Peptides against a protein of PDB entry 3EFO. Designs and how they scored, part 208

Target 1, 262 residues: chain A of PDB entry 3EFO
Amino acid sequence: SQLADLYKSCETDALINFFAKSAFKAVLHQPLKVIREILVNQTAHMLACYRKNCASPSAASQLILPDSMKVLPVYMNCLLKNCVLLSRPEISTDERAYQRQLVMTMGVADSQLFFYPQLLPIHTLDVKSTMLPAAVRCSESRLSEEGIFLLANGLHMFLWLGVSSPPELIQGIFNVPSFAHINTDMTLLPEVGNPYSQQLRMIMGIIQQKRPYSMKLTIVKQREQPEMVFRQFLVEDKGLYGGSSYVDFLCCVHKEICQLLN

## One batch from the design tools (peptide; made by RFdiffusion4, then SolubleMPNN)

Design b2_p26_4_s2
Fold by OpenDDE base, seed 3:
Structure b2_p26_4_s2 (fold): chain B 262 residues (1-262), chain A 26 residues (1-26)
Amino acid sequence: as target 1 above (262 residues)
Amino acid sequence: KEEEEERRKEEEERFQEEIAKLLAEA
């Protein structure tokens, strides 16, 4: 079938874009519960089919998933955790409508970043290197009280500061003596002019360059109230508004796969 | 609770590893 051919040829980022747009279109005509069930079932069926077919030589007519599909569940969970599909009363109708419209117009690369943000350990920067730091998984468990992290999803940018962030880094970035002195109301980093500050600004610039929307910077201190907003973007964690952690989702999918194969 | 969470993580890791192996062999 045409759909089977699509599954064989598409990368994960393309698939998530497809599923996102399909789901967000369907919300106008189908109950959210049904849409969510379909997404879970599709995930389980694809992986189950692959597992079944990989046990022996696969025919051309059989669905064979590419290597990139190994991370499909991660992105599918992120999609399921989006406010458009959760539809919690705490989320305004306007916000859901806005995000729905945004995703409907997003390209493959943009939607991938939107659903799974880039989280960078800024405290590990080497001022002598021009390379971006390796991203970490979007979970609170990957943060450190001694660390500083930059998060970007193509629409928002956050600089998260641990309560025990090194004073020298704070001084380097903000030109203030301590964590307590950081003004979280600022939307722009000061022009401190030292190599660390310059490199951070460069990184922020690189992240912004390929994005169609200008990302405003939000400074977030650990354990302060605004951190709750930041935590919403840690998509692998349990969602504030009822979304499952990735671990829970994966367990669910695994059970479904087992049921399909037994 | 902690034990259950650890079990879930282990299941996740096993599942991910299984999928990764299958994908790599294809």
Scores: peptide ipSAE 0.023, ipTM 0.523, DockQ to the pose 0.039
Fold by OpenDDE base, seed 4:
Structure b2_p26_4_s2 (fold): chain B 262 residues (1-262), chain A 26 residues (1-26)
Amino acid sequence: as target 1 above (262 residues)
Amino acid sequence: KEEEEERRKEEEERFQEEIAKLLAEA
C-alpha cells in the first residue's frame, strides 16, 4: 500500500532531526511538559499507525518495523533526555541555550550522532585491522570493568577506563604502569608509538575527521567522580536529571500504543 | 486489579523484547 511504502521509505535520522529542531523551536513558546508529551504521543502514534496499517494481520501482535524505523524510539528518548527539553536547574541556562543553538544548525548526520553517541570497545581493537570496532549500546550494562571504551557524540570525546583495564593496554595508551597512574587531567593522549596507540589514534582521527567541531578528549576512570559526567552520555540509562531510561520510555510508548489500537 | 497489572507488565516486557530484537537486527 501507499502508506506501507511511506513507512518503509522513512528515514529515522531525518525524522529525529526534524523532531529535534521542531521541539527546540517550540521551547520558546510552549511549556516543556507539553512538548515532551507531544513527542511521546507522536512516537506512539507513528508506531501504532504503522502496526495498524502496514503490519500483516497474522503478525499483528508483533512489532515489525522497517529498518529505518527500528531505532526511532531510541533516538526519540535521547531527544527527550536532552538538557534543552529537561531544563533542570542543575544545568545552566547558558548550556541549554548553547545546545539548543547547536542542534538548530545541525545537519541530519550531526544530530544523529549528537543524540546517540558512538560507544566503541577499544579494548577489543585488532591492530592489524583497518575496521572500526562495532559500536555498542550506550548503556552502563554494556561496559566492562576490564574494558576501555571510546565515546563520541560529535562535540565531546571520552575515553572510559574500567578499574580492571588491562595494564598492558594502559601502558600502551598512556605509557604508565597502572590504572592508578593515569592522569585524568590530560586532554591529549601521549604519542607512545606502539601499534595499539597508533590504532587508537587513528580511530580517534577518523571519528574527528567526519565532524565539523573539534572534540575535546576527556579521560574518565571508572568509579571516580568525573565518571558521572560520562554516564550522562549513556543515553539508554536513566538520566541523572530526570530523563528516563530507554526501557522506561518504551513502557510509556507501549501504553500509548495500546490505547490507540484498542 | 493485580491480575491486570501483571498482564500489563507482561505485555510491556514482550514489547521491550520485540524492540530489543529489532535493534539487534538493525
Scores: peptide ipSAE 0.022, ipTM 0.536, DockQ to the pose 0.037
Fold by OpenDDE base, seed 2:
Structure b2_p26_4_s2 (fold): chain B 262 residues (1-262), chain A 26 residues (1-26)
Amino acid sequence: as target 1 above (262 residues)
Amino acid sequence: KEEEEERRKEEEERFQEEIAKLLAEA
C-alpha cells in the first residue's frame, strides 16, 4: 500500500495536522529551538512508550508500533524541516509567514500531502491501466536518470525529467524529439493527444481534484537550475537549509529513546 | 568502549531497518 494510504488508516494524519498547527501557533510565543526540541521529544517519548509497553523482553530490538505510529517519524521530520520551524536567514520572513498561514488553515488531508508530497514514477505508466502509479519515497535515491517523475504537494506540481529519460516518452508528453528540446518555461503540457499524454493529464487532473489551490506545473530537467527547487521537496533527504535527512532524524530519535529507557 | 559503540551502531541500524520495513509495507 502507498504510504499515504497507511497514514490515512492510522490517524497519523490527524496527529501530524495537530502537531503542525500547534507548533506553528507556538512559533509566535516560543523560541524555535524549544519547539523543535518538544517535537523531537514527543516523537521519542511516543516511540519509547510503545517500545517499553509493547515490546517483549525477548524482542527488545523489535520496534512494535501501532499502525498509527508507523509513519509518524517521517512526517514529524518533514514538519521539523518546514521553513516555519527553521531558523535560517536564507528563508524570508514572508515565506515563513505564508507557509504558516497555509498550514494553519489546512485540513488533515491537505497537510498530509503538503508535508509529504506524492512522487509518482510517470515513466512506469501503463496506458491501459486507469490506476495511478504507486508513489515512491521522496528521496533522490528513488529517482533515476532514465525516469520521469511527477511530484505534487497540493500547492506545487513538478514534472522531473532525467537526463536519460526515454525519447519516446518525451515525444509522447512534449511532442519534441529529445530532452534538449524540452522547454522548461512551459507551465502547461501540450495536448499531444496520444494515450500516454492523455493518461498523464488524467493523473494530473486526479491529483488536482479536491485540492483547494490550483497547482502550478513546473517542468524540471535534471542538472538544470530549477532542479534545486525540486530537490527541496524530496523531504527524506537532507534539506538545503539545514533540515535533517530522515535517516539522520531517526538516529536522533533513537538516541533520545535510549536515553529515556535508560 | 568499542564494543559498546558497535552495539549501539547495530541497534541503531536495526531500528532504522525496522522503521524502513514498516514504511515499505505501507
Scores: peptide ipSAE 0.024, ipTM 0.518, DockQ to the pose 0.040; fails the geometry check
Fold by OpenDDE base, seed 5:
Structure b2_p26_4_s2 (fold): chain B 262 residues (1-262), chain A 26 residues (1-26)
Amino acid sequence: as target 1 above (262 residues)
Amino acid sequence: KEEEEERRKEEEERFQEEIAKLLAEA
């Protein structure tokens, strides 16, 4: 059907960029509540419409989305959780204004990464491979106390270290004997010179080269105060300032879909 | 009412699982 073709042609990254810019423009003249409701409704409507008009009868009970829309809900939730749309008193007006302006000028690729960061398990690096490790979901549930993770959203880069990170990896990255010896005030990794350090630096370089803004590196130790800032970028979790978890968002969207289809 | 609520919960869980699978494959 013509509708099926339309949905198959949709690109999530372009949609998110559009929705983000539209919403961030609208905040100047519309209540935030209205904007959020529109975004949720549009998400539900798009998914419901696809299911109703594009899914085969045999799959009517299943949510089958084209590849380009598979991640639409997660990105929409990320947009809804952005400080510009949350409007909590704990968030400064300057920060909201800053992020608003940034997004308004972002391209499609930049906005995609901005709303849903890359979270890479650095502790799983194969020094024999030049390939980037597969990104994991941006949730605390995907972290490990024994792991080391690199997070990047195009503006910020974080190296998160679990409290039980392997000493050999810590030595390899920081040239210190233990987790306790890591200086979190550093914004650059030392040039240790071993294969692991070199590989990590290469990965960081690749990530940086693809982005227009220089990302400052923040080293974060688990259970230290700066970790709270890092957790804000775990966008699938419940937000610090009242944003919904992805699970909660899905529940909301599902309810809306059911209402639209019944 | 309890049965309807349970059915709704089951449907919601199924929906979540489907989305999770899609995201895992992506």
Scores: peptide ipSAE 0.022, ipTM 0.547, DockQ to the pose 0.039; fails the geometry check

Design b2_p26_4_s4
Fold by OpenDDE base, seed 1:
Structure b2_p26_4_s4 (fold): chain B 262 residues (1-262), chain A 26 residues (1-26)
Amino acid sequence: as target 1 above (262 residues)
Amino acid sequence: AEEAAKKAAKEAEEFQKEIQKLLEEA
């Protein structure tokens, strides 16, 4: 995916890691409002600088980012939506403290995956290929009722199944006849032994490789209650606790950029 | 309270400078 190619930008990954750690250190001494304002302002200033230097006069209305920075707003929005910086009453102090400590010890690759999960269309797997399917953007708009998706953020792994998932894939993965028969209490996939099952298990193994934490598998059926938890990891969508969608964030930043350039 | 506010403001400024420096180096 174009996004995956952009994530190969080591500079942006390092930058977001630093921003995250700096912000999470600052929360101990600074009001959350101040920290969020600083992060938004810095984002706007950075983008304004690039716009001024890279944008043609005819494209003044368009946000033009260098290739290395195209993904920065995405990550910045994810950072701003993290429970450590939102501090909603619905989120326990323990959870905030836990996530803060985790991020403070994460390397660049770990923080990248943590803030922006991998979302893989498993229903498109080629059983003859060892290559991972191309990741899609973390939004509900990229899901399909006919699809099966694997989401991983380095801490959790979710297997999401659409209500109209192909019965042959369900049989291949779970050895059950239909969607209704899938047991969502399972934390491990059964060893069915067919090529598709083996390929999926291999992919899960690859994702788990080189990760410092063992990811627990959660099976999620579309339209069931546990799907709400899964949707929280669709980071480009509007957050449950008041976080902005990526589009809304871009609009906000755009307004600030315009103010800086006027 | 005023001293605490001043300290917080200074720390916020330092944080902003740190972020700005990173943006310039990137």
Scores: peptide ipSAE 0.034, ipTM 0.503, DockQ to the pose 0.019; fails the geometry check
Fold by OpenDDE base, seed 5:
Structure b2_p26_4_s4 (fold): chain B 262 residues (1-262), chain A 26 residues (1-26)
Amino acid sequence: as target 1 above (262 residues)
Amino acid sequence: AEEAAKKAAKEAEEFQKEIQKLLEEA
């Protein structure tokens, strides 16, 4: 059907960009609670409309969405968890104003990466391959104490190291013998010159390409204080300042959809 | 209410798996 084709052709990244800018504009004139409710309702309405008009009478209990819309709830939850829309007292007015202005000027590709970071398991790198490692879900459940992960959102870059990271990789990246010897005050990786170091630097370069801002590198050790900041970018987890986990958000949206379809 | 919550949770998990696949392919 023409309607089905419309939903299938819908670009989720464009929608998120639109909703983000619309919401951030509305913050100036509307209460945050109202804005959040509108975003949730719009999400539920779009999904419910698709299900009603495009889904086959198959198992009515499952949320079947076109591939282009399946990721919509993920990004919508990320938008709802942004400091501009949360407006917690722990977040400075300057920070909220800064992020608001940034998003208002972002293109579709930039906003997509900003709301949902790229998280790469660099401990799995094949030094003989030119392929980037496959990104993992932005959740603590995808991290490992034995792993090393690179996170980027277009503005910030984090290198997260598990407490049990392989000494060989630590030596390869930092040219130090152990986890304890890593200096987290560094904003640049040393030029060690081995294949692993070179590959990591190449990956970082690729991520930086075509981004409007130069991303500052922050080295993060697991269980140290700066990890708290890093965890805020694990957007599928429960937020520190009242943001829901993705799973909780899905449950909420599902409930709304059911109400709309009854 | 509890049954509804369990059902919603199950559906959320299934949906999450589908999204995970999409994200991994991207």
Scores: peptide ipSAE 0.016, ipTM 0.510, DockQ to the pose 0.042
Fold by OpenDDE base, seed 4:
Structure b2_p26_4_s4 (fold): chain B 262 residues (1-262), chain A 26 residues (1-26)
Amino acid sequence: as target 1 above (262 residues)
Amino acid sequence: AEEAAKKAAKEAEEFQKEIQKLLEEA
């Protein structure tokens, strides 16, 4: 159907960019509560309309989204969890203003990465491969104590290290014998010169080359205080400042969809 | 681009599964 084709042609990244800019403009004139409600409602309406008008009646119990829209709720939740829309007292007005202005000037690709970071399992690197490791979902549940992960959102870069991360990788990256010896105050990786180090640096370079801003590197050890900052970028988890987990958000959206279709 | 596509595909698949689960429980 013509409508189905329209939904299939819809680009989620463009929608998120639009919603983000619209919402961030609206915060100047509307209460945050209202803005959040509108975003949730719009998400539910879009999905409900698709289900109603494009889904096969025989599959009414199944929500099959077009590829371009499948991740819309994920990114919408990320938008809702942004400090600009949460506006908690723990977040400075300056920080909110800064992020607001950044997003207002972002292109589609930049905003997508900004709201949903890339989280890469660095511990799985094949030094012989030029391919980036497959990104994992931005949730603590996807981390491992034995793992090393690189997170990038176009503005910040984090290297997260599990408490049980392999000593050989630690040695390879930092040229220190153990996790305890890693200096988290550094913002640059040392030039160790081994294949693993070179590969990691290459990956970081590739990520950086795609972005207009220079990303500052923060090294984070699991269970140390700075990890709290890192966890804020695990956007599918429950937010530190009242943002819902992705699961909770899905439940909310699902409820609204059901109400719209009844 | 390929990485982005892989990410999107994985996320989409997981989302679909989650939604399906919710619908079945509902």
Scores: peptide ipSAE 0.016, ipTM 0.426, DockQ to the pose 0.176
Fold by OpenDDE base, seed 3:
Structure b2_p26_4_s4 (fold): chain B 262 residues (1-262), chain A 26 residues (1-26)
Amino acid sequence: as target 1 above (262 residues)
Amino acid sequence: AEEAAKKAAKEAEEFQKEIQKLLEEA
């Protein structure tokens, strides 16, 4: 059907950009609760409409999404958990205002990265390869105590270090003998000069490329206080201040879709 | 087929407008 073709041709990244800007504009005039409800309802409505008009009856009972919309719930949940729509005590009013203005001016590519960060397992780097490591899903379940991860969302960059990070990598990156010796107050990596350090710096450079803003680097040690800030960017996890996990969000959306189709 | 496509496009546009209206006027 033409409707099916329309859904297939929809770009999820463009849709989330639209929803984000619309919602962030509405924040000035509408209660946050109302905005969040509208976003959830619209998401369910769009998906329900697809199922009603495009999907086979046998698939109606399952949350099967068209290819073009498979990632829509992921991004929508991220939007709903953003500090502009879900205020958190640790985020100042000025910071929320700043983020709102930033998103209002973001293009599709920028907003995509902003709402769903890139999380890279840099402990798996091949120093002989120019290829970036494959990104992992933004969840604590994807972290490893033995790993080192780089997270970037276009505004911030975090280097997360597991408590059992390999000493050789720590030495390679920071030129210190152990995890305990890492200074988390630094915002720049030392120029150690070894292949691993150079590769990491190259990756950071690539991530920074074509981004409109310079990302400040924050070094984060697992189980230290600053890790709490880092965890806020693990957008698929349950939020500390009322944000749902992606799984919970999917369940909610599925329930609403079923109600709409009954 | 062309009429169906035009109808679908119009519906999509109307839907977007409705979303915007709801966000601004709710």
Scores: peptide ipSAE 0.015, ipTM 0.389, DockQ to the pose 0.029

Design b2_p26_5_s1 (from b2_p26_5, 9 letters changed)
Fold by OpenDDE base, seed 1:
Structure b2_p26_5_s1 (fold): chain B 262 residues (1-262), chain A 26 residues (1-26)
Amino acid sequence: as target 1 above (262 residues)
Amino acid sequence: SSVSLDMSDREKLEEQLEEILDEFLS
């Protein structure tokens, strides 16, 4: 059917770009609460229509997603939790305005990375490999006290260090003997010159390639105050200021779909 | 082609989400 073909042709990255720009434009003339409600409603209606007209019959307890939209809910939740649509006390009006303007000019690839960051376990780096480590889900559950992670969203780059991160890696990256000696005020990694340091710098360079903005590096130690800012980029987790976890959002969408179809 | 998430079984749901997101992140 024509409708089935439409869903098959949809691309999540294009959809989220469209929804983001539409919502961020609406910020100028509609309350944030209303905008968020509209986005959830649109998501539910789109998926309800698919279930009704395109999907095979299934139990009411099932949430049916077309293959083209299997990660759409993840991105939609990220959009709903963005500081432009969800007010946060620590985010200034100027910062919100700045981010709004940036997203309004972003292409599909830019907005994809912006809303769902890359989180890379760099403690697993193979210095002999030219491949980037596999990204992990943006959740605290994927972090390790023994690990070191690099997070990038196209605008910011964070290097997160667990309290028990390997001293040999710390020395390799920072040329200091321990976690306690790391200076978090630095915005550039030292050129230590060892293979691990060079590999990390290469990875950072690859991530920066073809990005329209230079990403400032922030060093984050686990359990220190700046980690709170870092945790806001773990987009699958529950937010501190009203943002839902990914699972909670799925439940919300599922409930609304059921209400539309029953 | 569609994905069916089991909203009545938390363990199964988590496994299904892991599969989807692992594929997405690969």
Scores: peptide ipSAE 0.690, ipTM 0.963, DockQ to the pose 0.815
Fold by OpenDDE base, seed 4:
Structure b2_p26_5_s1 (fold): chain B 262 residues (1-262), chain A 26 residues (1-26)
Amino acid sequence: as target 1 above (262 residues)
Amino acid sequence: SSVSLDMSDREKLEEQLEEILDEFLS
């Protein structure tokens, strides 16, 4: 059917770009709560329409997603939790305004990365490989106290270090003997010159490639106060200031779909 | 084609989400 073909042609990255720009434009004349409600409503209606017109009958307990939109909910939740739509005390008005303007000009690839960051386990690097390590889900549950992770969203880059990060890696990256010696005020990695350091720098370079903005690097130590900023980029987790977890959002969307169809 | 998430079984849902996101992140 024509409608089925439409859903097949939809791409999540394009949809998120559209919804983000639409929502961020609406911020100028609509309350944030209303905008968030509209986004949830639009998501539910779109998926309800698919279930009604394109999907085979299924139990009400099932959430049916077209293949082209199987990751749409997670991105939509990321959008809903963005500081432009969900104000956070730690984010200034100027920063919110800045992010709003940036997103309004972003292409599809940029907005995709912006809303769902790349989170890379740097502690698993193969210094002989030219490939990036496989990204992990943006959740605290995927971090480890023994790990070192690089997070990038096209605007910011974070290097997160677990309290039990391997001293040899710390030495390799920062040229300091231990976690305690890491200076989190630095915004540039030292040029230590060993293979691991060079590989990390190469990876950072690859991530920076084809991005329109130079990403500022923030070094984050686990359990220090600045880690709270980093955790806001773990977009699948429950937000500190009202944002839902990915699973909770799915439940919300599913309930609304059921209300629309039953 | 479509995916069906089981919203009545938390464990199964988590597994299904892991599969979706693993594919997405691969």
Scores: peptide ipSAE 0.690, ipTM 0.962, DockQ to the pose 0.836
Fold by OpenDDE base, seed 2:
Structure b2_p26_5_s1 (fold): chain B 262 residues (1-262), chain A 26 residues (1-26)
Amino acid sequence: as target 1 above (262 residues)
Amino acid sequence: SSVSLDMSDREKLEEQLEEILDEFLS
């Protein structure tokens, strides 16, 4: 059917770009709560329509997603949790306005990275490889106290260090003997010159490449106060200020779909 | 083609999501 073909042709990155711009435009004349409700409704309606008209019959306990939209819910949840739509006390009005304006001009690739950051396990770097490490899910469950992770969303770059991160890697990156000696006020990594440091810098360079804005680097030590800011970029997790986890959002969408079809 | 997520079984759901997101992030 024509409708089935339409769903096959949809791309999640394009949809998120569209929904983000639409929502961020609406911020000027609609309450944030209403905008968020509309986004959830739109998501549910799209998926309900697919289930009704395009999908084979299935149990009510199943959430049916077309392949083209299999990651749409996670992106939609990221959008709903963005500081423009879900105001957070630590984010100034100016910062929200700035982010809103940036997203309004973002292309599909930029908005994709902005809403779902890259989280890279730096402690697993192969100094002999020229490839980027495989990204992991943006969740605290993927972090480890022994690990070092780089997070980037096109605007910000974070280097997160576990409390038990290897001293040899700390020495390699920062040229200091231990975790306690790391200065989190620095915004640039030192030129240590060893293969590991060079590889990390190369990776950071690749990530920065093709991005329209220079990403400020923030060094984050686990269990220190600034870690709370970093954790807000773990977009699959439950937010501190009313944002749902990815799974909770799926449940919410599923419930609404069922209500629409009953 | 479509994906069917089991919303009644948390463990199964997590496995399904892992598969989807692993593919997405690969």
Scores: peptide ipSAE 0.691, ipTM 0.963, DockQ to the pose 0.833
Fold by OpenDDE base, seed 5:
Structure b2_p26_5_s1 (fold): chain B 262 residues (1-262), chain A 26 residues (1-26)
Amino acid sequence: as target 1 above (262 residues)
Amino acid sequence: SSVSLDMSDREKLEEQLEEILDEFLS
């Protein structure tokens, strides 16, 4: 059917770009609460329509997603939790305005990265490989006290250090003897020159490549105050000042779909 | 083609999401 073909042709990255720009434009004319409700409703309606008209019959307890939209909900939740729409208190009005303007000009690839960052386990780097480490889900559950992670969303880059991160890696990256000696005020990694440092810098370079903006680097120590800012980029988690976890959002969407179809 | 998420079983749901997102992030 034409409708089935439509769903097959949908691309999540394009959809999220469209919804983000539409929502961020609407911020100028509509209350944030209304905009968020519209986004949820749109998500529910799209999926309800698919379930009704395109999907095979399934139990009501199932949430059916077309393959083209299997990650749409996570992106929609990220959009809903964005400071522009959620108005997080830790983000200034100017910052929200800035982000709004940036998103309005973002291409599909840019907005995809912006709403769902790359989180890379740097402690697993193989200095003998040119392969980038596989990204992990943007959740606290994927972090480890023994780990070092790089997060990038096209605008910001964070290097997160676990409290028990390997001293040898700390030495390799920062040329300091321990976690305690790391200066989090630095915005650039030192050029230590060892293979690990070089590999990390290479990875950072790859991430930065073809991005329209130079990403600001922030060094984050676990359990220090700046980590709270970092955690806001763990978009699958429940927001500190609102916003659902990914799972909670799915439950919400599922409920709405059921209401539409029953 | 579609994905069916089991909203009645949290553990199963988590596993299903892991599969989806692992594929996405790969």
Scores: peptide ipSAE 0.689, ipTM 0.962, DockQ to the pose 0.841

